# Peptides against a protein of PDB entry 3HTU, part 9

Target 1, 75 residues: chain A of PDB entry 3HTU
Amino acid sequence: RRPEEWGKLIYQWVSRSGQNNSVFTLYELTNGEDTEDEEFHGLDEATLLRALQALQQEHKAEIITVSDGRGVKFF

## One batch from the design tools (peptide; made by RFdiffusion4, then SolubleMPNN)

Design b1_p10_3_s3 (from b1_p10_3, 7 letters changed)
Fold by OpenDDE base, seed 1:
Structure b1_p10_3_s3 (fold): chain B 75 residues (1-75), chain A 10 residues (1-10)
Amino acid sequence: as target 1 above (75 residues)
Amino acid sequence: SLMEQIKKKA
């Protein structure tokens, strides 16, 4: 899968899962309990970042960088 | 925590 294809799968999950909080750390998105059954679980962070960047171009996500790491906010 | 920092900036 291409990064933008991963982005689509991730965003579909975010949308259908009805998450109360749309903010995630990059780690919990691919390694957390909530996504264990998803195809993108275990996805390497480099590919994840590219996927999220694709979503960001579509204004569907915002990558957040702080001193201790990165996260993402979905819209 | 990392999550707290992210949420504050979001």
Scores: peptide ipSAE 0.568, ipTM 0.922, DockQ to the pose 0.844
Fold by OpenDDE base, seed 4:
Structure b1_p10_3_s3 (fold): chain B 75 residues (1-75), chain A 10 residues (1-10)
Amino acid sequence: as target 1 above (75 residues)
Amino acid sequence: SLMEQIKKKA
């Protein structure tokens, strides 16, 4: 899958699970318990970041960078 | 924590 395709899958989960406006660390999004059954569970962080960047271009997500890591807020 | 920092900035 291309990053844009991963982004679509991730956002579909966010929307369907009612996680809009929620915030995740990048780690918990792909390694957390809440996404264990999702196809994108275990996705490498580099590909995840590109997927989220695609969503960000569509104003569906905002990548948040802090001193010691990154997260994402979904809209 | 990382999450706290992220939420603060969000």
Scores: peptide ipSAE 0.564, ipTM 0.921, DockQ to the pose 0.927
Fold by OpenDDE base, seed 3:
Structure b1_p10_3_s3 (fold): chain B 75 residues (1-75), chain A 10 residues (1-10)
Amino acid sequence: as target 1 above (75 residues)
Amino acid sequence: SLMEQIKKKA
């Protein structure tokens, strides 16, 4: 899958599970309990970041960078 | 924590 395709799957989960306006660390998004049954669970962080960047271009997400890591807010 | 830092900046 292309990063854009992963982004689509991630945002579909965000929408259908009511996680809009929620904030995640990148780790919990792909390794957490809430996404265990999702196809993108276990996705490598590099590909995840590219997927989220695609969503960010569409104003569907905002990647948040802090001193010791990154997270994402979905809209 | 990392999450607290992220939420603070969000």
Scores: peptide ipSAE 0.559, ipTM 0.920, DockQ to the pose 0.924
Fold by OpenDDE base, seed 5:
Structure b1_p10_3_s3 (fold): chain B 75 residues (1-75), chain A 10 residues (1-10)
Amino acid sequence: as target 1 above (75 residues)
Amino acid sequence: SLMEQIKKKA
């Protein structure tokens, strides 16, 4: 899958699941319990970042960088 | 925590 294809799968999960919080750390998206059954679980962070950057281009997400790591806010 | 930092910045 290409990064943009991964982005689509991730966003579909975000939009279809009953999310009460639209903010995630990059780690919990691919390693968290909530996504264990998703195809993108276990995805390497480098590819994940590219996927999220694709979503960001579509204004569907915003990558957030802080001192201790990165996260993402979905719209 | 990392999440707190992210939420603060979001």
Scores: peptide ipSAE 0.576, ipTM 0.923, DockQ to the pose 0.843

Design b1_p10_3_s4 (from b1_p10_3, 7 letters changed)
Fold by OpenDDE base, seed 1:
Formats: C-alpha cells, structure tokens, sequence
Structure b1_p10_3_s4 (fold): chain B 75 residues (1-75), chain A 10 residues (1-10)
C-alpha cells in the first residue's frame, strides 16, 4: 500500500470509531489496544508518518511535534 | 505524559 492508501484506512477508522478525543500519539495509533484489529496495526512509524503527512495535505490531520515525541490531531 | 503534552499543544 502507498502512504496515501494507509492514510485513507487510518482516517476511515478514526471516523467510524467515533473517538471522543481526536489526538493520538503516533505509537498508540499503530501499537495501541484500540487499533489491534485494524490493518494498520503494527505499521512502521516511518510509513505511518508519510500516511499522516498525506492526510495533513488534505487538511484531515495535523502532525504535532513536541520536544519528546510526536502525535497527530484528526479533523 | 507525552499524550498530555501533545493534547496541550493541539
């Protein structure tokens, strides 16, 4: 799958799951319990980042960088 | 936590 395709799958999950909090760390998206049954679970962080960057270009996400890690906010 | 920092920055 291309990064854009992964992004689509991730965003579909976000939309369908009805998460009350739309902010995630990158780790919990691919390694968390909430996504255990998703195809993107276990996805490497590099590919995840590219997927999220694709979503960011579409204004569907915002990658957040702090001194000790990264996360993402979905819209 | 990291998550808290991210949420605060969001």
Amino acid sequence: as target 1 above (75 residues)
Amino acid sequence: SLLDKIKEAA
Scores: peptide ipSAE 0.292, ipTM 0.825, DockQ to the pose 0.821
Fold by OpenDDE base, seed 2:
Structure b1_p10_3_s4 (fold): chain B 75 residues (1-75), chain A 10 residues (1-10)
Amino acid sequence: as target 1 above (75 residues)
Amino acid sequence: SLLDKIKEAA
């Protein structure tokens, strides 16, 4: 899958699970218990980041960067 | 925690 395709899957999960406006760390999104049953669970962070960047371009997510980590807010 | 920092920044 391409990053954009992963982004689509991730956002579909966000929407159908009611996670809009929720905030996740990148690790939590792919390694947390809330996404254990999702196809993108275990996705490498590099690909995840690209997927989220694609969503960000569509104003569906905002990547948050702090000094010691990154996260994402979904809209 | 990192999560708290992220959420605070959001």
Scores: peptide ipSAE 0.331, ipTM 0.844, DockQ to the pose 0.900
Fold by OpenDDE base, seed 3:
Structure b1_p10_3_s4 (fold): chain B 75 residues (1-75), chain A 10 residues (1-10)
Amino acid sequence: as target 1 above (75 residues)
Amino acid sequence: SLLDKIKEAA
């Protein structure tokens, strides 16, 4: 899958799952319990980042970078 | 936590 294809799958999950919070660390998005049944579970962080960057270009996500890690806010 | 920091920055 291309990064934008992964982005689509991720955003589909976000939009369907009715999450209480739309902010995730990159780790919990691919390694957390909430996404265990999703195809993107276990996705390497580099590919995940590219997927999220594709979503960011579509204004569907905002990647947040702090000194100790990274996260994402979905819209 | 890291998550809290990220959420605060969001």
Scores: peptide ipSAE 0.270, ipTM 0.812, DockQ to the pose 0.816
Fold by OpenDDE base, seed 5:
Structure b1_p10_3_s4 (fold): chain B 75 residues (1-75), chain A 10 residues (1-10)
Amino acid sequence: as target 1 above (75 residues)
Amino acid sequence: SLLDKIKEAA
């Protein structure tokens, strides 16, 4: 899958599970309990970041960087 | 926590 395709799958989960306006760490999104049954669970962080960047271009997400990690807010 | 930091920055 292309990063954009991963982004679509991720956002579909966000939308259908009512996680809009929620904030996740990148680790939480691909390794957390809430996404265990999703196809993107276990996705490598580099690909995840590219997927989220695609969503960010569409104004569906905002990647947040702090000194000790990264996360994402979905809209 | 990291999550708290990210949430505060959002």
Scores: peptide ipSAE 0.291, ipTM 0.825, DockQ to the pose 0.902

Design b1_p10_4_s1 (from b1_p10_4, 4 letters changed)
Fold by OpenDDE base, seed 4:
Structure b1_p10_4_s1 (fold): chain B 75 residues (1-75), chain A 10 residues (1-10)
Amino acid sequence: as target 1 above (75 residues)
Amino acid sequence: DVEILKEKLA
């Protein structure tokens, strides 16, 4: 899958599970309990980041970078 | 840390 396709799958989960306006670290999004049954669970961070960047371009997500880590807020 | 990120966006 291309990053854009992963982004679509991720956002579909966000929307269907009612996680809009929630904040995740990149790690918990792909390694956390809440996404264990999703196809994108275990996705490598590099591909995840590209997927989220695609969503960000569509104003569906905002990648947050702070001194001690990174996360994402979904809209 | 998720909590830190949440507070940043608050």
Scores: peptide ipSAE 0.201, ipTM 0.797, DockQ to the pose 0.150
Fold by OpenDDE base, seed 1:
Structure b1_p10_4_s1 (fold): chain B 75 residues (1-75), chain A 10 residues (1-10)
Amino acid sequence: as target 1 above (75 residues)
Amino acid sequence: DVEILKEKLA
């Protein structure tokens, strides 16, 4: 899958799962308990970042960098 | 929202 295809799958999960909190660390998105059954679970961070960047271009996500880590906000 | 992220990352 291409990064933008991963992005589509990730956003579909976000939209359909009814997550209360739409803010994730990059780690919990691909390694967390809530995504264990998803195809993108275990996705490498580099590919994940590219996927999220694709979503960001579509205004569906915002990658956030803080002093001690990175995360993403989904819209 | 950023505050929530900071909380997660803290």
Scores: peptide ipSAE 0.211, ipTM 0.806, DockQ to the pose 0.636
Fold by OpenDDE base, seed 3:
Structure b1_p10_4_s1 (fold): chain B 75 residues (1-75), chain A 10 residues (1-10)
Amino acid sequence: as target 1 above (75 residues)
Amino acid sequence: DVEILKEKLA
């Protein structure tokens, strides 16, 4: 899958599970309990970041980068 | 840390 395709799958989960306006760490999104049944569970962080960047271009997410970590807010 | 990130967004 392309990063854009992963982004689509991730946002579909966000929308269908009612996680809009929620904040995740990148680790939580791909390794957390809430996404265990999703195809993107276990996705490598580099590919995840590219997927989220695609969503960010569509104003569906905002990547938060601070000194000690990274996260994402979905809209 | 999700709580720290949430605080940053507030």
Scores: peptide ipSAE 0.211, ipTM 0.803, DockQ to the pose 0.154
Fold by OpenDDE base, seed 2:
Structure b1_p10_4_s1 (fold): chain B 75 residues (1-75), chain A 10 residues (1-10)
Amino acid sequence: as target 1 above (75 residues)
Amino acid sequence: DVEILKEKLA
């Protein structure tokens, strides 16, 4: 899958999951309990980042970078 | 962590 395709899968999960929280750390998104059953669980961080960057260009996500870590907010 | 990120967005 291309990063854009991963992004689509991730956003589909976000949209259908019904979770109240829309902010994730990158690690949580691919290694957390909430995504254990998703196809993108275990996705390498480099590919994940590219996927999220694609979503960001579509205004569906915002990558958050702070001194002590990185995450993403989905819209 | 997530809480820190959420605080950043607040």
Scores: peptide ipSAE 0.203, ipTM 0.800, DockQ to the pose 0.150

Design b1_p10_4_s2 (from b1_p10_4, 8 letters changed)
Fold by OpenDDE base, seed 4:
Structure b1_p10_4_s2 (fold): chain B 75 residues (1-75), chain A 10 residues (1-10)
Amino acid sequence: as target 1 above (75 residues)
Amino acid sequence: AVEELLKRLK
């Protein structure tokens, strides 16, 4: 799958599960208990980041980068 | 830590 395709799957989960306006660490999104049944569970961080960047271009997510880690807020 | 910061943003 392309990063854009992963982004679509991730946002579909966010929307359907009512997680809009929620904030996740990148680890929580792909390794957390809440996403265990999703296709993107276990996705490598590099591909995840590209997927989220695609969503960010569409104003559907905001990547939060600080000195000691990263996260994402979905809209 | 970033995890604590993100928890506060929830």
Scores: peptide ipSAE 0.148, ipTM 0.727, DockQ to the pose 0.221
Fold by OpenDDE base, seed 5:
Structure b1_p10_4_s2 (fold): chain B 75 residues (1-75), chain A 10 residues (1-10)
Amino acid sequence: as target 1 above (75 residues)
Amino acid sequence: AVEELLKRLK
C-alpha cells in the first residue's frame, strides 16, 4: 500500500470509531490497544508518518513534533 | 492549540 492508502485506512478507523478530535502518540496508533484489530497495527513508523502527512495535506490531521515526542490530532 | 495537544500526549 502507498502512504496515501494507509492514510485512508487510518482515517476510516478514526471516523468509524468516533475518534475524531482525538489525540494519539504515533506509538499508540500502531502499537496501542485501541488499534489491535486494524490493518495498520504494527505499521512501521516511517510509513505511518508519510500516511499522516498525506492526511495533514487534506486537513484531516495535524502532526505534532516536539523534542519530547510526536503525536497526531485527527479532525 | 498545540500546547493543549501536547498536554494530552503526556
Scores: peptide ipSAE 0.151, ipTM 0.722, DockQ to the pose 0.385
Fold by OpenDDE base, seed 3:
Structure b1_p10_4_s2 (fold): chain B 75 residues (1-75), chain A 10 residues (1-10)
Amino acid sequence: as target 1 above (75 residues)
Amino acid sequence: AVEELLKRLK
């Protein structure tokens, strides 16, 4: 799958599970309990970041990048 | 620190 395709799957989960306006660490999205049954669970962080960047361009997410770690807020 | 801050925003 392409990054934008992963982004679509991730956002579909966000929307259908009622996680809009929620904040996650990148680790939480791919390793957390809430996404255990999702196809993107276990996705490498590099690909995840590219997927989220695609969503960010669509104004569906905002990536939070700081020296101590990274997170994302979905809209 | 970042994770803690993000958790507080959830």
Scores: peptide ipSAE 0.150, ipTM 0.726, DockQ to the pose 0.194
Fold by OpenDDE base, seed 2:
Structure b1_p10_4_s2 (fold): chain B 75 residues (1-75), chain A 10 residues (1-10)
Amino acid sequence: as target 1 above (75 residues)
Amino acid sequence: AVEELLKRLK
């Protein structure tokens, strides 16, 4: 899968999951309990970041990068 | 609410 294809899968999960919290750390998305059953669970961080960057270009996500970590907000 | 977003990331 291409990064943008992973992004689509991730965003589909966000949209369907009904999670009240739309902010995640990168680790939480691929290693957290909430995504254990998702295809993108275990995805390497480099590919994940590229996927999220693709979503960001579509204004579907915002990557948050600060000194003490990184995360993403989905819209 | 940037501050709230950061709280969720920590």
Scores: peptide ipSAE 0.148, ipTM 0.712, DockQ to the pose 0.387

Design b1_p10_4_s3 (from b1_p10_4, 6 letters changed)
Fold by OpenDDE base, seed 5:
Structure b1_p10_4_s3 (fold): chain B 75 residues (1-75), chain A 10 residues (1-10)
Amino acid sequence: as target 1 above (75 residues)
Amino acid sequence: DVEKLKEMLK
């Protein structure tokens, strides 16, 4: 799958699960309990970041980078 | 720690 396609799957989960306006760490999205049953669980962080960047271009997410880690807010 | 980082990001 292309990063854009992963982004679509991720956002579909966000929307269907009512997680809009929620904040996740990048690790939580691919390794957390809430996404264990999703296809993107276990996705490598590099591909995840590109997927989220695609969503960010569509104003569906905001990637937050701080010295202590990275996260994302979905809209 | 995921929870600690989440609090920092919010």
Scores: peptide ipSAE 0.147, ipTM 0.740, DockQ to the pose 0.211
Fold by OpenDDE base, seed 4:
Structure b1_p10_4_s3 (fold): chain B 75 residues (1-75), chain A 10 residues (1-10)
Amino acid sequence: as target 1 above (75 residues)
Amino acid sequence: DVEKLKEMLK
């Protein structure tokens, strides 16, 4: 799958599970308990970042980068 | 710590 395709799957989960306006760490999104049954569970962080960047261009997510880590807010 | 990091990202 391309990063944009992963982005679609991730946002579909966000929407159908009612996680809009929620904040995740990148690790939590792909390694957390809430996404264990999703196809994107275990996705490498590099591909995840590209997927989220695609969503960010569509104003569906905002990537947050700080010195102590990275996260994402979904809209 | 996921919760700690989430608070820092808010």
Scores: peptide ipSAE 0.151, ipTM 0.742, DockQ to the pose 0.212
Fold by OpenDDE base, seed 1:
Structure b1_p10_4_s3 (fold): chain B 75 residues (1-75), chain A 10 residues (1-10)
Amino acid sequence: as target 1 above (75 residues)
Amino acid sequence: DVEKLKEMLK
């Protein structure tokens, strides 16, 4: 899958599960309990980041980077 | 700590 295809799957989960306006760490998205049954669970962080960047271009997410880590807010 | 980091990102 291409990064934008992963992004589509991720955002579909966000929308269907009611996670809009939620904040996640990048680790939580691919390694957390809430996504264990999703196809993108276990996705490598580099590919995840590219997927989220694709969503960010569509104004569906905002990647947040701070000194203590990185996360994403979905809209 | 995921929760701690999430608080920082809000």
Scores: peptide ipSAE 0.149, ipTM 0.741, DockQ to the pose 0.210
Fold by OpenDDE base, seed 3:
Structure b1_p10_4_s3 (fold): chain B 75 residues (1-75), chain A 10 residues (1-10)
Amino acid sequence: as target 1 above (75 residues)
Amino acid sequence: DVEKLKEMLK
């Protein structure tokens, strides 16, 4: 899958599960309990970041980068 | 610590 396709799957989960306006760490999104049954569970962080960047271009997500970690907010 | 990181990101 292309990063844009992963982004679509991730945002579909966000929308269907009511996680709009929620904040995740990148690790939580792909390794956490809430996404265990999703296709993107276990996705490598590099591909995840590209997927989220695609969503960010569409104003569906905001990647948050701080000194001690990275996360994402979905809209 | 996921919770710690989440707090830092808020």
Scores: peptide ipSAE 0.152, ipTM 0.744, DockQ to the pose 0.211

Design b1_p10_4_s4 (from b1_p10_4, 6 letters changed)
Fold by OpenDDE base, seed 4:
Structure b1_p10_4_s4 (fold): chain B 75 residues (1-75), chain A 10 residues (1-10)
Amino acid sequence: as target 1 above (75 residues)
Amino acid sequence: DVEKLKKMLE
């Protein structure tokens, strides 16, 4: 799958599970318990970042980068 | 710590 396709799957989960306006760490999104049954569970962080960047261009997510780590807010 | 980081990112 292309990063854009992963982005679609991720956002579909966000919408279906009612996680809009929620904040995740990148690790939590792909390694957390809440996404264990999703196809994107275990996705490498590099591909995840590209997927989220695609969503960000569509104003569906905002990637937050700080010195202590990275996260994402979904809209 | 996920919770700590989430608070920092909000």
Scores: peptide ipSAE 0.158, ipTM 0.755, DockQ to the pose 0.212
Fold by OpenDDE base, seed 1:
Structure b1_p10_4_s4 (fold): chain B 75 residues (1-75), chain A 10 residues (1-10)
Amino acid sequence: as target 1 above (75 residues)
Amino acid sequence: DVEKLKKMLE
């Protein structure tokens, strides 16, 4: 799958599960309990980041980078 | 600590 395709799957989960306006760490998205049954669970962080960047271009997410880590807010 | 990071990111 391309990063954009992963982005679509991720955002579909966000929308269907009611996670809009939620904040996640990148690790939580692919390694957390809430996404264990999703196809993108276990996705490598590099590909995840590219997927989220695609969503960010569509104004569906905002990647947040701070000194203590990175996260994402979905809209 | 996921919760700690989430609070920082909000």
Scores: peptide ipSAE 0.141, ipTM 0.743, DockQ to the pose 0.211
Fold by OpenDDE base, seed 2:
Parts: structure tokens; C-alpha cells; sequence
Structure b1_p10_4_s4 (fold): chain B 75 residues (1-75), chain A 10 residues (1-10)
């Protein structure tokens, strides 16, 4: 799958599960309990980041990068 | 701590 395709799957989960306006760490999104049954669980962080960047271009997500870590907010 | 990080990112 292309990063954009992963982004689509991730956002579909966000929408279906009612996680809009929620914040995740990148690790939580792919390694957390809430996504254990999702296809993108276990996705490598590099690909995840590209997927989220694609969503960010569509204003569906905002990647948050600070000195203390990185996360994403979905809209 | 995921929750701690989430709070910082909000």
C-alpha cells in the first residue's frame, strides 16, 4: 500500500470509531490497544508518518512535533 | 507514558 492508501485506512478508522478530534502518539496509533484489530496496526513509523502527512495535506490531521515527542490530531 | 505524552500534545 502507498502511504496515501494507509492514510485512507487510518482515517476511516478514526471516523468509524468516533476518534475525530482525538490526539494520538504515533506509537499509540500503530501499537496501542485501540487499533489492535486494524490493518495498520504494526505499521512502521516511517510509513505511518508519510500516511499522516498525506492526511495533513487534506486537512484531516495535524502532526504535532515537539521536543518531548510526536503525535497526531485527527479532525 | 502515553497519556502524559498525549496531554503534552493537546
Amino acid sequence: as target 1 above (75 residues)
Amino acid sequence: DVEKLKKMLE
Scores: peptide ipSAE 0.143, ipTM 0.743, DockQ to the pose 0.211
Fold by OpenDDE base, seed 5:
Structure b1_p10_4_s4 (fold): chain B 75 residues (1-75), chain A 10 residues (1-10)
Amino acid sequence: as target 1 above (75 residues)
Amino acid sequence: DVEKLKKMLE
């Protein structure tokens, strides 16, 4: 799958699960309990970041990068 | 710590 396609799957989960306006760490998205049953669980962080960047271009997410880690807010 | 980081990001 292309990063854009992963982004679509991720956002579909966000929308269907009512997680809009929620904040996740990048690790939590692919390794957390809430996404264990999702296709993107276990996705490598590099691909995840590109997927989220695609969503960010569509104003569906905001990637937050700080010295102590990275996360994402979905809209 | 996921919870700590999430609080920092919010």
Scores: peptide ipSAE 0.157, ipTM 0.756, DockQ to the pose 0.212

Design b1_p10_5_s1 (from b1_p10_5, 4 letters changed)
Fold by OpenDDE base, seed 3:
Structure b1_p10_5_s1 (fold): chain B 75 residues (1-75), chain A 10 residues (1-10)
Amino acid sequence: as target 1 above (75 residues)
Amino acid sequence: LKEELEKKAQ
């Protein structure tokens, strides 16, 4: 899958599970319990970041960088 | 980390 395709799958989960306007660490998106049954569970962080950047271009997400890590807010 | 992310997301 291309990064944009991963982004679509991730956002579909966010929307259908009612997680809009919520904040995640990058780790919990791909390694957390809430996404264990999703295709993107276990996705490498580099590909995840590219997927989220595609969503950010569409104004569906904002990647947040702080001193000790990164996360994302979905809209 | 999560706390800092939530703070910045406001």
Scores: peptide ipSAE 0.552, ipTM 0.908, DockQ to the pose 0.910
Fold by OpenDDE base, seed 4:
Structure b1_p10_5_s1 (fold): chain B 75 residues (1-75), chain A 10 residues (1-10)
Amino acid sequence: as target 1 above (75 residues)
Amino acid sequence: LKEELEKKAQ
């Protein structure tokens, strides 16, 4: 899958699970219990970042950078 | 990390 295709899958999960307006660390998104049954569970961080960047271009997500790491807020 | 992200997301 291309990064933008992963982005679609991730956002579909966000929408159908009612996680819009929620904030995640990148680790939670691909390694957390909440996404254990999703196809994108275990996705490498590099590909995840590209997927989220695609969503960000569509104004569906915002990648957040702080001193000790990164996360994402979905809209 | 999570706490800082939530603060910055506001």
Scores: peptide ipSAE 0.555, ipTM 0.910, DockQ to the pose 0.903
Fold by OpenDDE base, seed 5:
Structure b1_p10_5_s1 (fold): chain B 75 residues (1-75), chain A 10 residues (1-10)
Amino acid sequence: as target 1 above (75 residues)
Amino acid sequence: LKEELEKKAQ
């Protein structure tokens, strides 16, 4: 899958699960309990970041960088 | 990290 295709799957999960406006660490998106049953669980961080960047271009997500890591807010 | 992200997200 291309990064933008992963982004679509991730956002579909966010939307269907009613977690719009939620904030996630990059780790919990791909390694957390909430996404254990999703296809993108276990996705490498590099591909995840590109997927989220695609969503960010569509104003569906915002990648947040802080001193000790990164996360994302979905809209 | 999570707390810092939540704060910055607002």
Scores: peptide ipSAE 0.557, ipTM 0.911, DockQ to the pose 0.909
Fold by OpenDDE base, seed 1:
Structure b1_p10_5_s1 (fold): chain B 75 residues (1-75), chain A 10 residues (1-10)
Amino acid sequence: as target 1 above (75 residues)
Amino acid sequence: LKEELEKKAQ
């Protein structure tokens, strides 16, 4: 899959799963309990980042950088 | 990390 295809799958999950919060660490998305049954679970962080960057171009996500790591906010 | 992300996301 291309990064934008992964992005589509991730965003579909976000949109359909009824998340209480739309802010995630990158680790939560690919290694967390909530996504264990998703195709993108276990996705390497480099590919994840490219997927999220594709979503960011579509204004569907914002990658957030803080002092001790990165995360993403979905819109 | 999560707390800091949530703060910055506001």
Scores: peptide ipSAE 0.561, ipTM 0.911, DockQ to the pose 0.829

Design b1_p10_5_s2 (from b1_p10_5, 4 letters changed)
Fold by OpenDDE base, seed 2:
Structure b1_p10_5_s2 (fold): chain B 75 residues (1-75), chain A 10 residues (1-10)
Amino acid sequence: as target 1 above (75 residues)
Amino acid sequence: LKEELLKKAE
């Protein structure tokens, strides 16, 4: 799958599960309990970041950077 | 980390 395809799957989960406007750490998104049953669980961070960047271009997500790491907010 | 993310997301 291409990064943008992963982005689509991730956003579909966000929408279906009612996680719009929620914030996640990158680790939580791919390694957390809430996404254990999702295809993108376990996705490498590099690919995840590219997927989220694709969503960001569509204004569906915002990658947030703080001093000790990164996360994402979905819209 | 998440606490800081939440703050910045506001």
Scores: peptide ipSAE 0.604, ipTM 0.913, DockQ to the pose 0.902
Fold by OpenDDE base, seed 1:
Structure b1_p10_5_s2 (fold): chain B 75 residues (1-75), chain A 10 residues (1-10)
Amino acid sequence: as target 1 above (75 residues)
Amino acid sequence: LKEELLKKAE
């Protein structure tokens, strides 16, 4: 899958599961319990980041950087 | 980390 295809799958989960306006660390998005049954569970961080960047271009997500790591907010 | 993310996301 291309990054934008992963982004689509991730955002579909966000929308269907009611996680809009939620904030995740990158780790918990792909390694957490809440996404264990999703196809994108276990996705490598580099591909995840590119997927989220695609969503960010569509104003569906914002990648957040703080002193000790990164996360994402979905809209 | 997540606490800082939540703060910045506001």
Scores: peptide ipSAE 0.606, ipTM 0.914, DockQ to the pose 0.871
Fold by OpenDDE base, seed 4:
Structure b1_p10_5_s2 (fold): chain B 75 residues (1-75), chain A 10 residues (1-10)
Amino acid sequence: as target 1 above (75 residues)
Amino acid sequence: LKEELLKKAE
């Protein structure tokens, strides 16, 4: 899958599960219990970041950087 | 990390 295709799957989960306006660490999104049954569980961080960047271009997500890591807010 | 993300996301 291309990064933008992963982004589509991730955002579909966000929408269906009611996680809009929620904030995740990158690890939580791909390794957390809430996404354990999703196809993108276990996705490598590099591909995840590209997927989220595609969503960010569509104003569906915002990648957040702080001193000790990164996360994402979905809209 | 999560706490800082929540704060910055406001």
Scores: peptide ipSAE 0.604, ipTM 0.913, DockQ to the pose 0.905
Fold by OpenDDE base, seed 3:
Structure b1_p10_5_s2 (fold): chain B 75 residues (1-75), chain A 10 residues (1-10)
Amino acid sequence: as target 1 above (75 residues)
Amino acid sequence: LKEELLKKAE
């Protein structure tokens, strides 16, 4: 899958599970309990970041960078 | 980390 295709799958989960306006660390998106049954669980961080960047271009997400890591807010 | 993210997301 291309990064933008992963982004689509991730956002579909966000929308259908009612996680809009929620904030996640990158780790819990791909390694957390809430996404354990999703296709993108276990996705490498590099590909995840590219997927989220695609969503960011569509104004569906914002990647947040702080001193000790990164996360994302979905809209 | 999560706490810092929530703060910046406001």
Scores: peptide ipSAE 0.601, ipTM 0.912, DockQ to the pose 0.878

